Peptides against a protein of PDB entry 4JHK. Designs and how they scored, part 94

Target 1, 212 residues: chain A of PDB entry 4JHK
Amino acid sequence: EDYKIQSFDLETQKLLKTALKDPGSVDLEKVSSVIVDQSLKDQVFSREAGRICYTIVQAEAKQTNGSVFRRNLLNRLQQEFKAREETRKRSTQEWVCLVSFICNIFDYLKVNNMPMVALVHPVYDCLFRLAQSDALKNEEEVDCLVLQLHRIGDQLEKMNVQLMDELFNLLRDGFLLQEDLSSMGRLLLLEILEFRAGGWKLSDTAQKYYYS

## One batch from the design tools (peptide; made by RFdiffusion4, then SolubleMPNN)

Design b2_p15_3_s4 (from b2_p15_3, 12 letters changed)
Fold by OpenDDE base, seed 5:
Structure b2_p15_3_s4 (fold): chain B 212 residues (1-212), chain A 15 residues (1-15)
Amino acid sequence: as target 1 above (212 residues)
Amino acid sequence: MEEELQEIIESFESL
């Protein structure tokens, strides 16, 4: 199995590769820290990070029946989530990376093959923040919002349909009523509204219209 | 599940 870790230096790449195959031989706290730090800076990696984390969790459980990596990862994730408003104020790029990372952890890091219930509200909180008027006017935040809903919207709705209804009420109002949306932002909101209405899928025609 | 992990999960739920 191949993982996108080329953005790290060679020493760190070796560390990550070892963690994936022989987690008991490395400092798993350091590994978790490295993954979180890079996920906050690189959105491409933040998407990959969920899969990497899942693999390390499984490898550690199998090798030592341990959960050191997962504990450290979730602890760091909570810290970053609590500081999310400060992160957004400091850097939109880091903020959308954080949201992407949290959503990917939700997607991949499951307990007994089920999504972690504890992450449901944090994920929704991030998406609701992206759905506020001050965020919808920023195309980078709209891109992030729509991307996450494409990836995990169906799973989130199964966990709490009431929150999803409330979220999409905000998105509909933004699409219809907000004046300072970019042209692309407005297009993306329309697309995601149609995506959910279509059962979290796009027709071939719609796919070509929006993305081809 | 280890106690520390349980505390982290409960902390997330309280946010």
Scores: peptide ipSAE 0.026, ipTM 0.693, DockQ to the pose 0.634
Fold by OpenDDE base, seed 1:
Structure b2_p15_3_s4 (fold): chain B 212 residues (1-212), chain A 15 residues (1-15)
Amino acid sequence: as target 1 above (212 residues)
Amino acid sequence: MEEELQEIIESFESL
């Protein structure tokens, strides 16, 4: 498989490649830290990080029946989640990276082909925070919110439809009532409202309208 | 599943 790890230095690339193939031969705590740190800096990488994490978890389980990597990963993720408000205050960029990473871990790090139940509320908490008025006025946060809902909205709804209804009530109100949305932000909110209404699908006509 | 991992998962649910 091709993994996008070119942003790392050569030593770290070697570490990650080894972890993917022979996890028992590397410090998996260090590997998890490297992945989390980079995911908090690069939202694009956070998507790849989910896939990488899944592969390492599977490789370690197969090789040693171990779970050292997953333990360290989830422990670090929990720490970052707890500090999410401080992160948001410090850096919007780091905040949206954190949300993206949590959502991507939810998407990829499944147990018995099912999402980790423990991550459902943390993911919703992040999305609800992005749906608050002070966040909706920031296009970077709206971009993140809409992107995650496109990626995992259908899965999240299956886990808790009530929370999804409440979330989309906020998005509808933001679209209709909030005055300081950017034009693009308002367009994105409308698109995601239609996306869910269409069963988490986008018609060809809508696709052309919003993204051509 | 290891006890430590289970504790982490349970702690996440409490957040």
Scores: peptide ipSAE 0.027, ipTM 0.686, DockQ to the pose 0.656
Fold by OpenDDE base, seed 3:
Structure b2_p15_3_s4 (fold): chain B 212 residues (1-212), chain A 15 residues (1-15)
Amino acid sequence: as target 1 above (212 residues)
Amino acid sequence: MEEELQEIIESFESL
């Protein structure tokens, strides 16, 4: 199985690979810290981070029936979530990475192949924050919002249709009424509106149109 | 909500 961890130095890559195969032989607190730190810097990695976290959780559970990694991961996640407004103020890039990471944890860290119910509201909280007018004017935040909805929107809707309707009301209003959207931002909002309307699907032609 | 994350943490710690 291939994990995309090339962005790490060789020592850290070795640490992660060992954690995936034999979690009891490494410092799982350190592993969790490394994963979270990188996820807050690299939005692309955050997708891989979800998969890595899931694998480590499974490996530790099977090996020792332990939850050291999960506990450390979630503790750090909680800290970052609590500080999300300060993070956004300090760095838009770190903020969108945080959102991406939380969404990917939601996507991968499932119980009995189902999303964790307790993660639903935190994810929606992040998406609603991205849907506010002060965020929609920032293309980087719109990119993040639309990307997450493409990845987990269908799952989130199944968990709470009412919140999804409310979210998309904001997106529709932003698309139609907000004046300071970038051209690309407006295009992305239109695309995601159509994406949901089409049952969370989009034709290949439409995909190329919006993202070429 | 921050409280929901706390609930998650507590849930995992109880396993």
Scores: peptide ipSAE 0.028, ipTM 0.694, DockQ to the pose 0.133
Fold by OpenDDE base, seed 2:
Structure b2_p15_3_s4 (fold): chain B 212 residues (1-212), chain A 15 residues (1-15)
Amino acid sequence: as target 1 above (212 residues)
Amino acid sequence: MEEELQEIIESFESL
């Protein structure tokens, strides 16, 4: 199975592969730190890291009934979340990677095949931040927002439809009223509005229209 | 929102 870890050096790749197969033989705190660090710098990885994390969690649970990796992962996630405004100020790229990572963790670290309720508000908080005027003017942040909503919007709505309504009110207002949106940003907002209106589904025709 | 993540950490640590 391909876990998309090609962005790491060979030594780190070996570490991660070992964590996936034999978590008891590696420093799982280090593994968690490596994953978070890379997720903050590589958006391609950050949006796939959840699957890797889930696999490691399952492997450790099965092997030792332990939760060292999960604890360290979530501790680091909490730290990064707390510092999210500073991160955004420092680097838009790291900020959108952080959001992508948090959303991906929400998507993959499920309990009984259900999203973790405790992650709902943190995820929405990130998405609401991306929906503010100062963020909507940045195409990179709009890209992130729309991407996450495509990935987990349906799940989030099921968890809290009121928050989703409020979020999309902001997106609609941004689309209609905000002057300093990029043309692509405005197009993406329209697309995601239609996406939700269509029950979180996009036809092939619509896909080609918005992403050609 | 930070408290929500703390709850997650505590929840997993209790498992």
Scores: peptide ipSAE 0.027, ipTM 0.680, DockQ to the pose 0.133

Design b2_p15_4_s1 (from b2_p15_4, 4 letters changed)
Fold by OpenDDE base, seed 4:
Order: sequence, then C-alpha cells, then structure tokens
Structure b2_p15_4_s1 (fold): chain B 212 residues (1-212), chain A 15 residues (1-15)
Amino acid sequence: as target 1 above (212 residues)
Amino acid sequence: SELDKLIEEDLAKFE
C-alpha cells in the first residue's frame, strides 16, 4: 500500500513507513508529532494524514495491543482544538488546515467502523465557526467549509441531524443576506445547499455548472 | 467495546 508522504524528507519518510509496518520499533510520539505538524501546514496532506493515522493505530493495536500513537495524536489534537481561535487570528491558512485535519481524522479514524462520537461536536464547532459572518467573507474559509461538508457532511448528519440543520440555516442566511461575500463564495454556498438537498450528491449538471 | 470506551475517554475533553 502506497501513502502520499513525498512532502517529507527521506529520513522522515522512512520513519513513517516503519511506523506503518512495525510501529513498535519507532518513537510513536515523534511520529504523531510529525504528522500533526505537517497537517497544520498542508491541507492536502491532512487528508492523507487521516488514512495514515488509521493504519498506524490498527498496526499498533495488532502488534502490541497498544495505543501510544492514538493517545499522542488525540492529545495533540485536543491542544490544537482548544487554541483554535488563536490559530485563526494568527493564520487563516493554519486555521483551515486545523479544521481539515480534525475533519479528516473524523473521516478515517474509525472505531469498529464507526465514527468517534467524541469528535462530532468538535467537528461541528469548527464548521459553525466557519459559518459565521466574519469567516464567510473570507474565501479561503468558505473553501474549507464547503470542502469538509462535501467529504463528511453525510456522516455528520447521521450523527446529529439537528446540528446539521442549524449549520445550514446559517449557510442559507449567509447566502441570502450577507453583503460582503465574494462571487465565488456565494456560488459555493449555493452549491453546498443544493448538495445537501440532493442527499449529499451532485448531479452531473450541477457538477458541470459549479466546477466547470 | 473496551477500545471504544478508551478512545471516547481520550476525547472527552473536546466537549
């Protein structure tokens, strides 16, 4: 199995590959730190990071019945989540990377093939923050919001439909009432409204219209 | 499961 870890140097790549196959032979705290650090810099990698994390968790469980990696990963995630407002103020890019990473962990790090219930509210909290007026005016944040809803919206709704309804009320109001949305931002909000209305699916016609 | 419980406990501080 191949993982997209080309952004790391060769030594780190070797570390990650070893963690994937023989987690007991490496410093799993270091591995978790490397993954989180890179995920906070590269939103694209955060998607792959979720898959990598799941694999390492499973490998460690199978090999040693341990959970060192998971513990370190989740502890770091908690720290970053707690500081999310400060992160947003410091760097929009780091903020959207954080949101992406949390969402991707939710997406990939399953327990008995089910989402971790404890991540449901943190994910919604992030998405609700992106749905506030001060965030909707920033196209980078809108891009992140819409991307995550495309990826995990259906799963999130299954976990809590009431929160999803509330979230989309904000998105609808933003689309209709907010004056300082970019043209693309407004288009993306409309698309995601239609996406959910269509059962979290896009028709071929809609795909062509919004992403041609 | 026991694993589920441990994971939920690890994430409890998020809420």
Scores: peptide ipSAE 0.038, ipTM 0.706, DockQ to the pose 0.108
Fold by OpenDDE base, seed 5:
Structure b2_p15_4_s1 (fold): chain B 212 residues (1-212), chain A 15 residues (1-15)
Amino acid sequence: as target 1 above (212 residues)
Amino acid sequence: SELDKLIEEDLAKFE
């Protein structure tokens, strides 16, 4: 039940803790802004942010049957998504944080334990962008791509297998044909190709080979 | 927003 919010100042920590337990007593627009801002700067926090967001959504629904937090969160998410190319041009780090955040929201912000259908195409759009040749040559972008596919690839495939097939065609072509991949990038692409081929699961042997 | 509207439509399917 503990949330990793030590990176915030004490006042903001108090705000977030209150939002988690008593969302009706705080400015939920401000809460959503704080969470999104930090998620765009810290990829590690992005994972935690998804969990925090889900908890706040549930708490508000139970307390007031409201959806103010979710509305503000999704509005901000849409704004950042629309500006994703500009973000990528400005900062690779911010871009991969954005992708991570969108993917983590998809992973955690479920409705009756089901993914939000409206996020499927935005997630795929981000992953397809990471699969382009100009992105595959950047190890940081490859890291992000592979990480997200490990986390939510199986869920995404269930939502649209045709898009997943198309995405992995690009990844296979990148692995085989692109000349300016880093050694680590090429290794990661091979790993994720094998991961999907194995039903989104690595064998013990493969895990040891790639991560030990 | 457009995204929020789409999500709200999806939420209506599950609630």
Scores: peptide ipSAE 0.039, ipTM 0.714, DockQ to the pose 0.560
Fold by OpenDDE base, seed 2:
Structure b2_p15_4_s1 (fold): chain B 212 residues (1-212), chain A 15 residues (1-15)
Amino acid sequence: as target 1 above (212 residues)
Amino acid sequence: SELDKLIEEDLAKFE
């Protein structure tokens, strides 16, 4: 399987490739750190990172029945999550990368096709933060929010419908009441409201209308 | 922390 790791130097690429096949032969803490660091810089990679992480987790489980990588990964995620407000203050880009990464880990790091329960509230907390007025005025944050809801909204709702209802109440209010939304931001909020109302599905016509 | 607890519990379930 091909993984998109071209953004890393050759040495790191080798490290990651080895981790994917023989996780016991590498420093899995270092591997997790590298993946998280890059995911905080590149939102596109964060999606791939989820897949990479899942593969490493599976490889380690099969090889040694261990969970060193997952533990280190989640520990690092926890640290970044705790510092999320500081990150947001420092860099909106890093903040949305963090949210994206957490959401992608939630999406990919499954056991028996079930999400990790431990990540449910952290994910919702991130999405709720993006749904606040000070975040909704920033199109980059709205883009992130809507993207994540498109990716994992249905899964999140299955985990906690009450929180999802509360979240979408905020989004509805933002759409209706927030004065400093960008035109695209307002459109995206409307789209995601419609998306959920339609059972987390969009018709081809609607998709074209909102994103073409 | 609450998150620590949840992570530990979840990790235990998946190990």
Scores: peptide ipSAE 0.036, ipTM 0.713, DockQ to the pose 0.716
Fold by OpenDDE base, seed 1:
Structure b2_p15_4_s1 (fold): chain B 212 residues (1-212), chain A 15 residues (1-15)
Amino acid sequence: as target 1 above (212 residues)
Amino acid sequence: SELDKLIEEDLAKFE
């Protein structure tokens, strides 16, 4: 398979490739750290990171029946989550990367083909934070929020429909009542409201209107 | 924490 790891130096690329093929031969704690660090810098990579992480988890389980990589990954993820407000204060870019990474791990790192229950509340907490008034005025945060809901909204709703209803109440209020939304931000909120209302599917008409 | 416990439980299910 082709994994997008060109952003890493050659030595790190080799490390990651080896982890994907022969995880028992590398320092999996180091591998997890590298992946998390890069995911906090590059939101595009954070999407690929989920797939990479799942592959490494499966490879280690098959090779040694171990879980060293996943343990280290999730421990680091928890640390970053706990520090999310400090991260947001320091850098909006790092904050949205963190949210993207957490959501992508939720999406890809399945257990018995099901989402990890432990990640449900952390994901919702991140999305609720993005749905607050001080975040909705920032287009970068709105972009992140809408992107994640497009990717994993249907899965999250299945895990907790009540929280999803509460989240979308905030989004509706933001769309209708908040004065300092950007034009694009308001458009994105409307689209995601319609997206959920349509069963987490985008109609052909809406696709043409919003993204063509 | 509760999150730690839930993560460990999920890990145990995988193993």
Scores: peptide ipSAE 0.036, ipTM 0.694, DockQ to the pose 0.913

Design b2_p15_4_s2 (from b2_p15_4, 5 letters changed)
Fold by OpenDDE base, seed 3:
Structure b2_p15_4_s2 (fold): chain B 212 residues (1-212), chain A 15 residues (1-15)
Amino acid sequence: as target 1 above (212 residues)
Amino acid sequence: SELEKLIEEDLKKFE
């Protein structure tokens, strides 16, 4: 398989590749740290990070029946999640990367093709934070919110439709009532409202309109 | 599965 790890130096790339194939031969705490650190800097990588993490978890489980990587990964993730408000205050970019990473872990780190129930509320908490008025006025946060809903909204709704309804009530109110939205932000909110209304699908025509 | 249980326990600190 081809993993998108070009953003790392060659040494780190080798470390990651080794972790994917032979996790018992590397420092899995270091591996988890590297993945989280990069995911907090690069939202594009955070998507790939989910897949990488899943593979390493599976490889370690099969090789040693261990969970060192997962434990370290989740511990770090918990720390970042708890500090999310401080992160948001410090850097919007790091904040949206954190949200993206958590959502991608939810998307990829499945067991028996089932999502981790424990991540449902944390994911919703992040999305609800992005749906607050002070966040909706920031286009970067709206971009993140809409992107995650495109990726995992259908799965997340299956886990808790009531929370999804509440979330989209906020989005609708933001679209209709909030005065300091950017034009693109407002457009994206409309798009995601239509996306869900259409069963988490959009026509090709609509897709082109919103993302041309 | 046992792995699922372990993962869920690892995530219990999320708040």
Scores: peptide ipSAE 0.038, ipTM 0.705, DockQ to the pose 0.104
Fold by OpenDDE base, seed 2:
Structure b2_p15_4_s2 (fold): chain B 212 residues (1-212), chain A 15 residues (1-15)
Amino acid sequence: as target 1 above (212 residues)
Amino acid sequence: SELEKLIEEDLKKFE
């Protein structure tokens, strides 16, 4: 039940804690904005943000049967997604944080363990962008791509295997044909290719690396 | 946008 929100100031921490327990007593638009803003700056928090968001969604649903938070959250995600190319041009770090956040929201905002269909294409669009040659040459983007595929690749494939095949065709081509990949980037691509081929199953060692 | 429509549809489904 502990949430990693130490990166926020004390006032904001209090706001978030209140949102988690009594969402009706706070400005949920502000809460969503704060979460998104921080997620765009901190990729580590981005992972936690998904869990936080899910908890707030559930709390609001139970308290008022409302969905104000989720609506505001998704609206903000739309805005950021639309501006993703500009974000990438401005800051690779913010771009990969955005991708990470969208992927984590996809992973956590489930209803009856079902992912939101509306996020499938946006997630794939982000991953496809990371799979382009101009992105594959950047280790930071490759790291993000591979990390997300480790986390939600199996779910995404279940939603659309054709897109996943297309994505991995790009990754394979990058691995084999792209000349300006870093050695680490090439290793990561190989690893993820093998990961999917192995049925998206993490070894104990790999799980510790990616999730701890 | 199409994304907005899809999200709206999903929101309805999950409410």
Scores: peptide ipSAE 0.037, ipTM 0.703, DockQ to the pose 0.725
Fold by OpenDDE base, seed 1:
Structure b2_p15_4_s2 (fold): chain B 212 residues (1-212), chain A 15 residues (1-15)
Amino acid sequence: as target 1 above (212 residues)
Amino acid sequence: SELEKLIEEDLKKFE
């Protein structure tokens, strides 16, 4: 399987390729740091990062029955999560990358097809932050929010339907009551409300209307 | 932190 790592320098590419194939021969703490750092810079890579991380976790488990990479990855993720408000203040771009990364790790880093329970509340916390009035007025944050809900909303709801109900109450209020939403932002909120109402599925008509 | 504890517990489950 091909992994999109061409954005890294050659030395780092080699490191990542080796980690994917022979994780026991590299510094897995360094590998995890590199992946997190790049994920905070590139939202597209954040999606790829989840897949890469899962592969490395599986490779290490098979090779050494170890979990060094996953431990280091989650530790770094926790550090970034704790500093999320400062990150948002400093850079909206880094903030949405962080949210994307956390959501993608939740999506990919499963064991026996089960999500890590420890990530449920952090993911919801991020989504709730994006659903606040000061964030909903920023189209970049709305884009991120809606994208993540499309990707993992059904899984998150299974983990905690009460939190999902509360989240969508905020989104509905934002759609109806907030005056400084962009036209696209308001459209995206309506779409995601319909998406959940339809069982986390998008009808052909809705797909054409919102994403044509 | 509580999150750290939960992560550690999950790691134990999956190792």
Scores: peptide ipSAE 0.036, ipTM 0.697, DockQ to the pose 0.745
Fold by OpenDDE base, seed 5:
Structure b2_p15_4_s2 (fold): chain B 212 residues (1-212), chain A 15 residues (1-15)
Amino acid sequence: as target 1 above (212 residues)
Amino acid sequence: SELEKLIEEDLKKFE
């Protein structure tokens, strides 16, 4: 299986490739740090990072019945989550990368095809933060919010429909009442409202309208 | 960490 790790230097690529096939032979704390650091800089990589993380977790479990990588990964994730407000203040780009990473870990790092229940509230907390008025006025944050809801919204709703209802009440109010939304931001909110209303699916008409 | 602990508790349900 091919993994998109070309953005790393050759030494780090070798480290990651070894971790994927022989995790017991590398420093898994270092591997987790490298993956998290890159995910916080590159939102596109965060999607690939989720897949890579899952593979390493499975490889380590199979090889040594260990969970060193997962432990280090989740510890780092918690640290970044705790500091999320400071991160947002420092850099919107880093903040949306953090949200993307947390959501992608939720999406990929499953056990027996089930999501980690402990990540449900942290994910919702991030999405609720993006749904606040001060965030909705920033198109980059709206982009992130809508992207994550497209990817994992249906899964999140299955975990807690009450929180999803509350979240979408905020999004509806933002769409209808907030005055300083960008044109694209308003369009994206409308699209995601319709997306959920349609059972987390876009109609053929909507698909053509928004993405053609 | 607290998050790790919570996740480990949940993982017991899946394993």
Scores: peptide ipSAE 0.038, ipTM 0.698, DockQ to the pose 0.562

Design b2_p15_4_s3 (from b2_p15_4, 5 letters changed)
Fold by OpenDDE base, seed 3:
Structure b2_p15_4_s3 (fold): chain B 212 residues (1-212), chain A 15 residues (1-15)
Amino acid sequence: as target 1 above (212 residues)
Amino acid sequence: DDFDELIEEDLKKFE
């Protein structure tokens, strides 16, 4: 299986490839740090990172029944989550990358093919923050919000429909009432409202765009 | 099951 890690230098690529196949032979703390750091810089990579993380977790579990990588990964993620407001203030890009990464971990790092329950509220917290008026006026944050809902909205709703209803109430209000939305932002909100109403289903063309 | 519990414990700091 091929992993999209061309954004790293060759040495780091080798490290990641080794971690995927033989996690016991590498410094898994370093591996987790590298993945998180890159995910906070590159939103596109964050999705691939989720898949990579899942594979490493599974490989380590099978090899040594260990969880060193997972613990380091989640600890770092928790630290970033805790500091999310400061991150948002410092850099919108880093903030949306953080949200994207958390959502992708939720999507890929499943246990027994089920989402981790402990990630449900953190994910919703991020999405609710993106749905606030001060965030909705920023197109980059709206892009992130809508993208994540396209990717994991159906799963999140299954975990907590009440929170999803509350979230979409905010989105509907933003679409209808907020004056400083960009034209594109408004269109994206409308689209995601329709997407959920349609049962979280995309056309083939749209699916390719959001999941590529 | 044990693995699931460990994951949940690791994520408690998010809450």
Scores: peptide ipSAE 0.041, ipTM 0.706, DockQ to the pose 0.106; fails the geometry check
Fold by OpenDDE base, seed 1:
Parts: sequence; C-alpha cells; structure tokens
Structure b2_p15_4_s3 (fold): chain B 212 residues (1-212), chain A 15 residues (1-15)
Amino acid sequence: as target 1 above (212 residues)
Amino acid sequence: DDFDELIEEDLKKFE
C-alpha cells in the first residue's frame, strides 16, 4: 500500500518508508516527531498521518512486540493538546491542524479495535472549543469542526452521548442565535445537525444540497 | 494526571 509522503524531503521519506517496513531499524522517536510536526502544518496530511501511524504501530508490535513509537506519538500529542490555547492564539491554521490530527489519531489508533478511552475527552475538548462563539465566527474553524464530526462523530457518541448532546446544544444555539456566522458556516451547522439527527448519515439529496 | 495514566493503561492493553 502506498502512502502520501511526497511533501517530505527524500531523506525523511526514506526514514518513514523504513519505519513502515522495519521499525526496529530506525529512531522511532524521530519518526513520531516528524509525523507530528508535518501534521501541524498540513491538515490534509493529518488524515494520512493517522493511517501511517497505525501501520507503524502494527509493524512494531509484530516485529519486536514493542510500543516505542506509539508511546512517543501519544506523549507528543498530549504536549500539543495541553498547549492548544496558545497554538490557537498563534495560528488558526495550526490549531485546526492539531484538532484534525487528534481526531485522526482517535480514528486510527485503536486498542483491540476500540477507540482509546484516553483520547475521548481531549477530542471533545477540542470540538467544544470549536463550538464556542468566538470560534464559530471563523469559517476555518467551522469547517474543521464539521469535518471531524463527519469523520468520527458516530464513534465519539458511542463513547459519551452526554457530551455529544451538550456539544450539539451549542451548535444548535450557534445556528439559531449567533449573528456573525457566515452563510456557509450557518449552512454547515444545519447540515451537521441533520447529519446526527439522521443517525450520522446524510441522504444523497441532502449531500448535493450542502456540498455541490 | 488522569490523562497520562489512561494512556499508559491503553498502551499496556496493546502490548
């Protein structure tokens, strides 16, 4: 299977390819650092990063029964999460990349085919931050929020339906009451409200209406 | 804290 790592220089590409095939032969701390750094710069890559991370975790487990990569990855993720408000103030782009990355790690790095419990609250915390009034007025943050809920909303709800209800109360209030939403932002909020109401599914007709 | 401990527990389950 091919991985989209063309954004890295050749040396780093080689490092990543080796990590995917023979993780015991590389510095897995360095590998994790490279992946996190790039994920904080490129939101599109963050999705690929989740897949790459999953593969490396599986490869290391099979090869050495180790978890060095996963440990380093999650430690770095926790550090970035703790600094999320500072990141948001510094760069909206980096902030939405961070959220995207955390959500993708939640989606891909499962234990016994189940989401990691430790990531549930951090993910919700990020989504709740995006659902605040000061964030909903920023289209980039709304795009991120809605995208993540499309990707992992059903999984998150299974982990904690109460938090999901609270989150969607904020989204409903934003849709109905917040005056400085963009037209597209308001449309996206309506779509995601309907998406959840429909069991985290969107009809073909609705999909065309919102995304054509 | 709780976050760190939960991560470690999940890692142990994976190992």
Scores: peptide ipSAE 0.027, ipTM 0.661, DockQ to the pose 0.917
Fold by OpenDDE base, seed 5:
Order: structure tokens, then sequence, then C-alpha cells
Structure b2_p15_4_s3 (fold): chain B 212 residues (1-212), chain A 15 residues (1-15)
């Protein structure tokens, strides 16, 4: 398999490639730190990071039945989650990268092809934060919110439909009542409301209308 | 299996 790691220097690329094939021969704590650090800077990479993380977890389990990488990854994720309000205050870009990373980890790191239950509430907490009035006025945060719901909304709803209903009540209120939304922000909220109402899928017509 | 159990233990910190 090919992994998109060309943005790293050659030494780090070698480290990551080795971790994917022979995790026992590298410092897996360092590997996890590198992946998390880059994911917090590049939202696009965070998607690939989820896939990379899953592969390393599986490789280590098969090689040594170990879980060093996963433990370090989850520890770092918890630390970043706990500090999420400070991160948001410091940088909107870093905040949306954090949310994206958490959501992608939820999407890719599955147990027996099922989402990890322990990540459900943390993911919802992030999405609820993005659904608050002070966040909805920022198009970058709305972009992040809508993107994550497109990717994992159906999975999250299966885990807790009550929380999803509450979340979308906030989004509906934001769409209808909040005055300082950008034009694009308002369109994105409308689209995601319709997306869920349609069973987490868009018609071909709707797809072209919103994303042409 | 053992791997799944370890995952659940590691994730308790998020509960």
Amino acid sequence: as target 1 above (212 residues)
Amino acid sequence: DDFDELIEEDLKKFE
C-alpha cells in the first residue's frame, strides 16, 4: 500500500515506512508523536494519519502482540482533547485540525470493525463545541463541523441517536436564528441538515448544487 | 481477544 508521507523529511519518511512494516525496530513513541504533530498542523494529512495509525496498530499486534503505539497515540490524543479550549483560543486552524484528527481516529481505529465506544462522547463534545454560536460564525469551524458529519455522522448516530438529535437541534437553530453566519456557512448548515434528513446521503442533484 | 481487551483498557481514559 502507498501512504501519503511525502511532506515529511526523508529521515522521518524512513521512520514511518519502517513502523508500517517492522514496528518493533523503531521508537513507536516517537512515531506517534510525529504523526500527531503533523495532524495538528495539516487537516488534510489527518485523514491519511488515521489510515497509517490503523496499519501500525495492526502491524505491531501481529509482530509482537504489543500495543505500545496505540497507547502512546491515545495518551497524546487525550492530552490534546483536554486542552481543546486553549487550543481553540490560540488558533482556530489548530483547533479544527484537532477535531479532524479525533474524528479520523474514530473512523479508522476500529475494534472488530466497530467504532470504539470510548471515543463517542469525546467526538460529540468536539462537534457540540463547533455547533455553539461563537463557533458557527467562523466559516473555518463550520467547514470542519460539516466535513466530519459527512464522514462519520452515520456511525455516530448509530452509537447515540439522542446526542445526534440534540446536535442537529443546535444546527437548525443556528441556521434559522443566528444572524452573523457567513453566506457559505449558512449554505453548509442547510446542506448538512438535508444530508441527515436524507439518511446521510445526497442525491446527485444536491451534490452538484452544493459542491459545483 | 487480548488485543481488543487492551484497546478497551487504554480507552477508559476517555470515559
Scores: peptide ipSAE 0.030, ipTM 0.696, DockQ to the pose 0.105; fails the geometry check
Fold by OpenDDE base, seed 4:
Structure b2_p15_4_s3 (fold): chain B 212 residues (1-212), chain A 15 residues (1-15)
Amino acid sequence: as target 1 above (212 residues)
Amino acid sequence: DDFDELIEEDLKKFE
C-alpha cells in the first residue's frame, strides 16, 4: 500500500515507512509528532494522515500489543483542540488544517469499525465554530466546513443526529440571513444543505457545486 | 475533565 508522504524529507519518509511496517523499531512519539505537525500545515496531508495513523495503530497493536503511538497522537490532538481558538486567531490556514485533521482521525481511527466516541463532540465543536457568522464570512473556513461534512457528515450524523440538526440550522440561517457571505460561500452552503437533504448523496444539482 | 475521561474510555476499547 502506498502512502502520500512525498512532502517529507527522505529521512522522515524512511521513519514513516518503518513505522508502518515495524513500529517497534522507531520512536513512535516522534512519529506521531511529525504526522501532527505536517497535518497542521497541509490540509491535503491531513486526509492521508488519518489512514497512516490507523495503519500504524494496527501495526503496533499486532506487533507488541502496544498503544504508544495512539496515546501520543490523541494527546497531541487534545492539546491542539484545546488551543483551537488561539490557532484560529493566529492562522486561518492552521485552523482549517486542524479541523481537517481531527475530522480525518475521526474517519479512520476506528475501533471494531466504530468511530471513537470521544472524538464526536470535538468534531462537532469544530464544525459549529466554522458555522458561526465570523467564520462563514471567510471562504477558506466555509471550504473546510463543507469539505468535512462531505467526508464524514453521514458518519457523524449517525453518532448524534440532534447535533447535526442544530448545525444545519445554523448553516441554513447563514445561507438565508448572513449578508457578508461570498457568492461561492453561499453556493457551498446551499450545496451542503442539499447534500444532507439527499441523504448525504450527490444530486445532479449538488454535483455542479461539489467541493473536494 | 470530561474530554480526558472520554479519551481514556475509548483507548481502553482499542486494547
Scores: peptide ipSAE 0.025, ipTM 0.658, DockQ to the pose 0.784

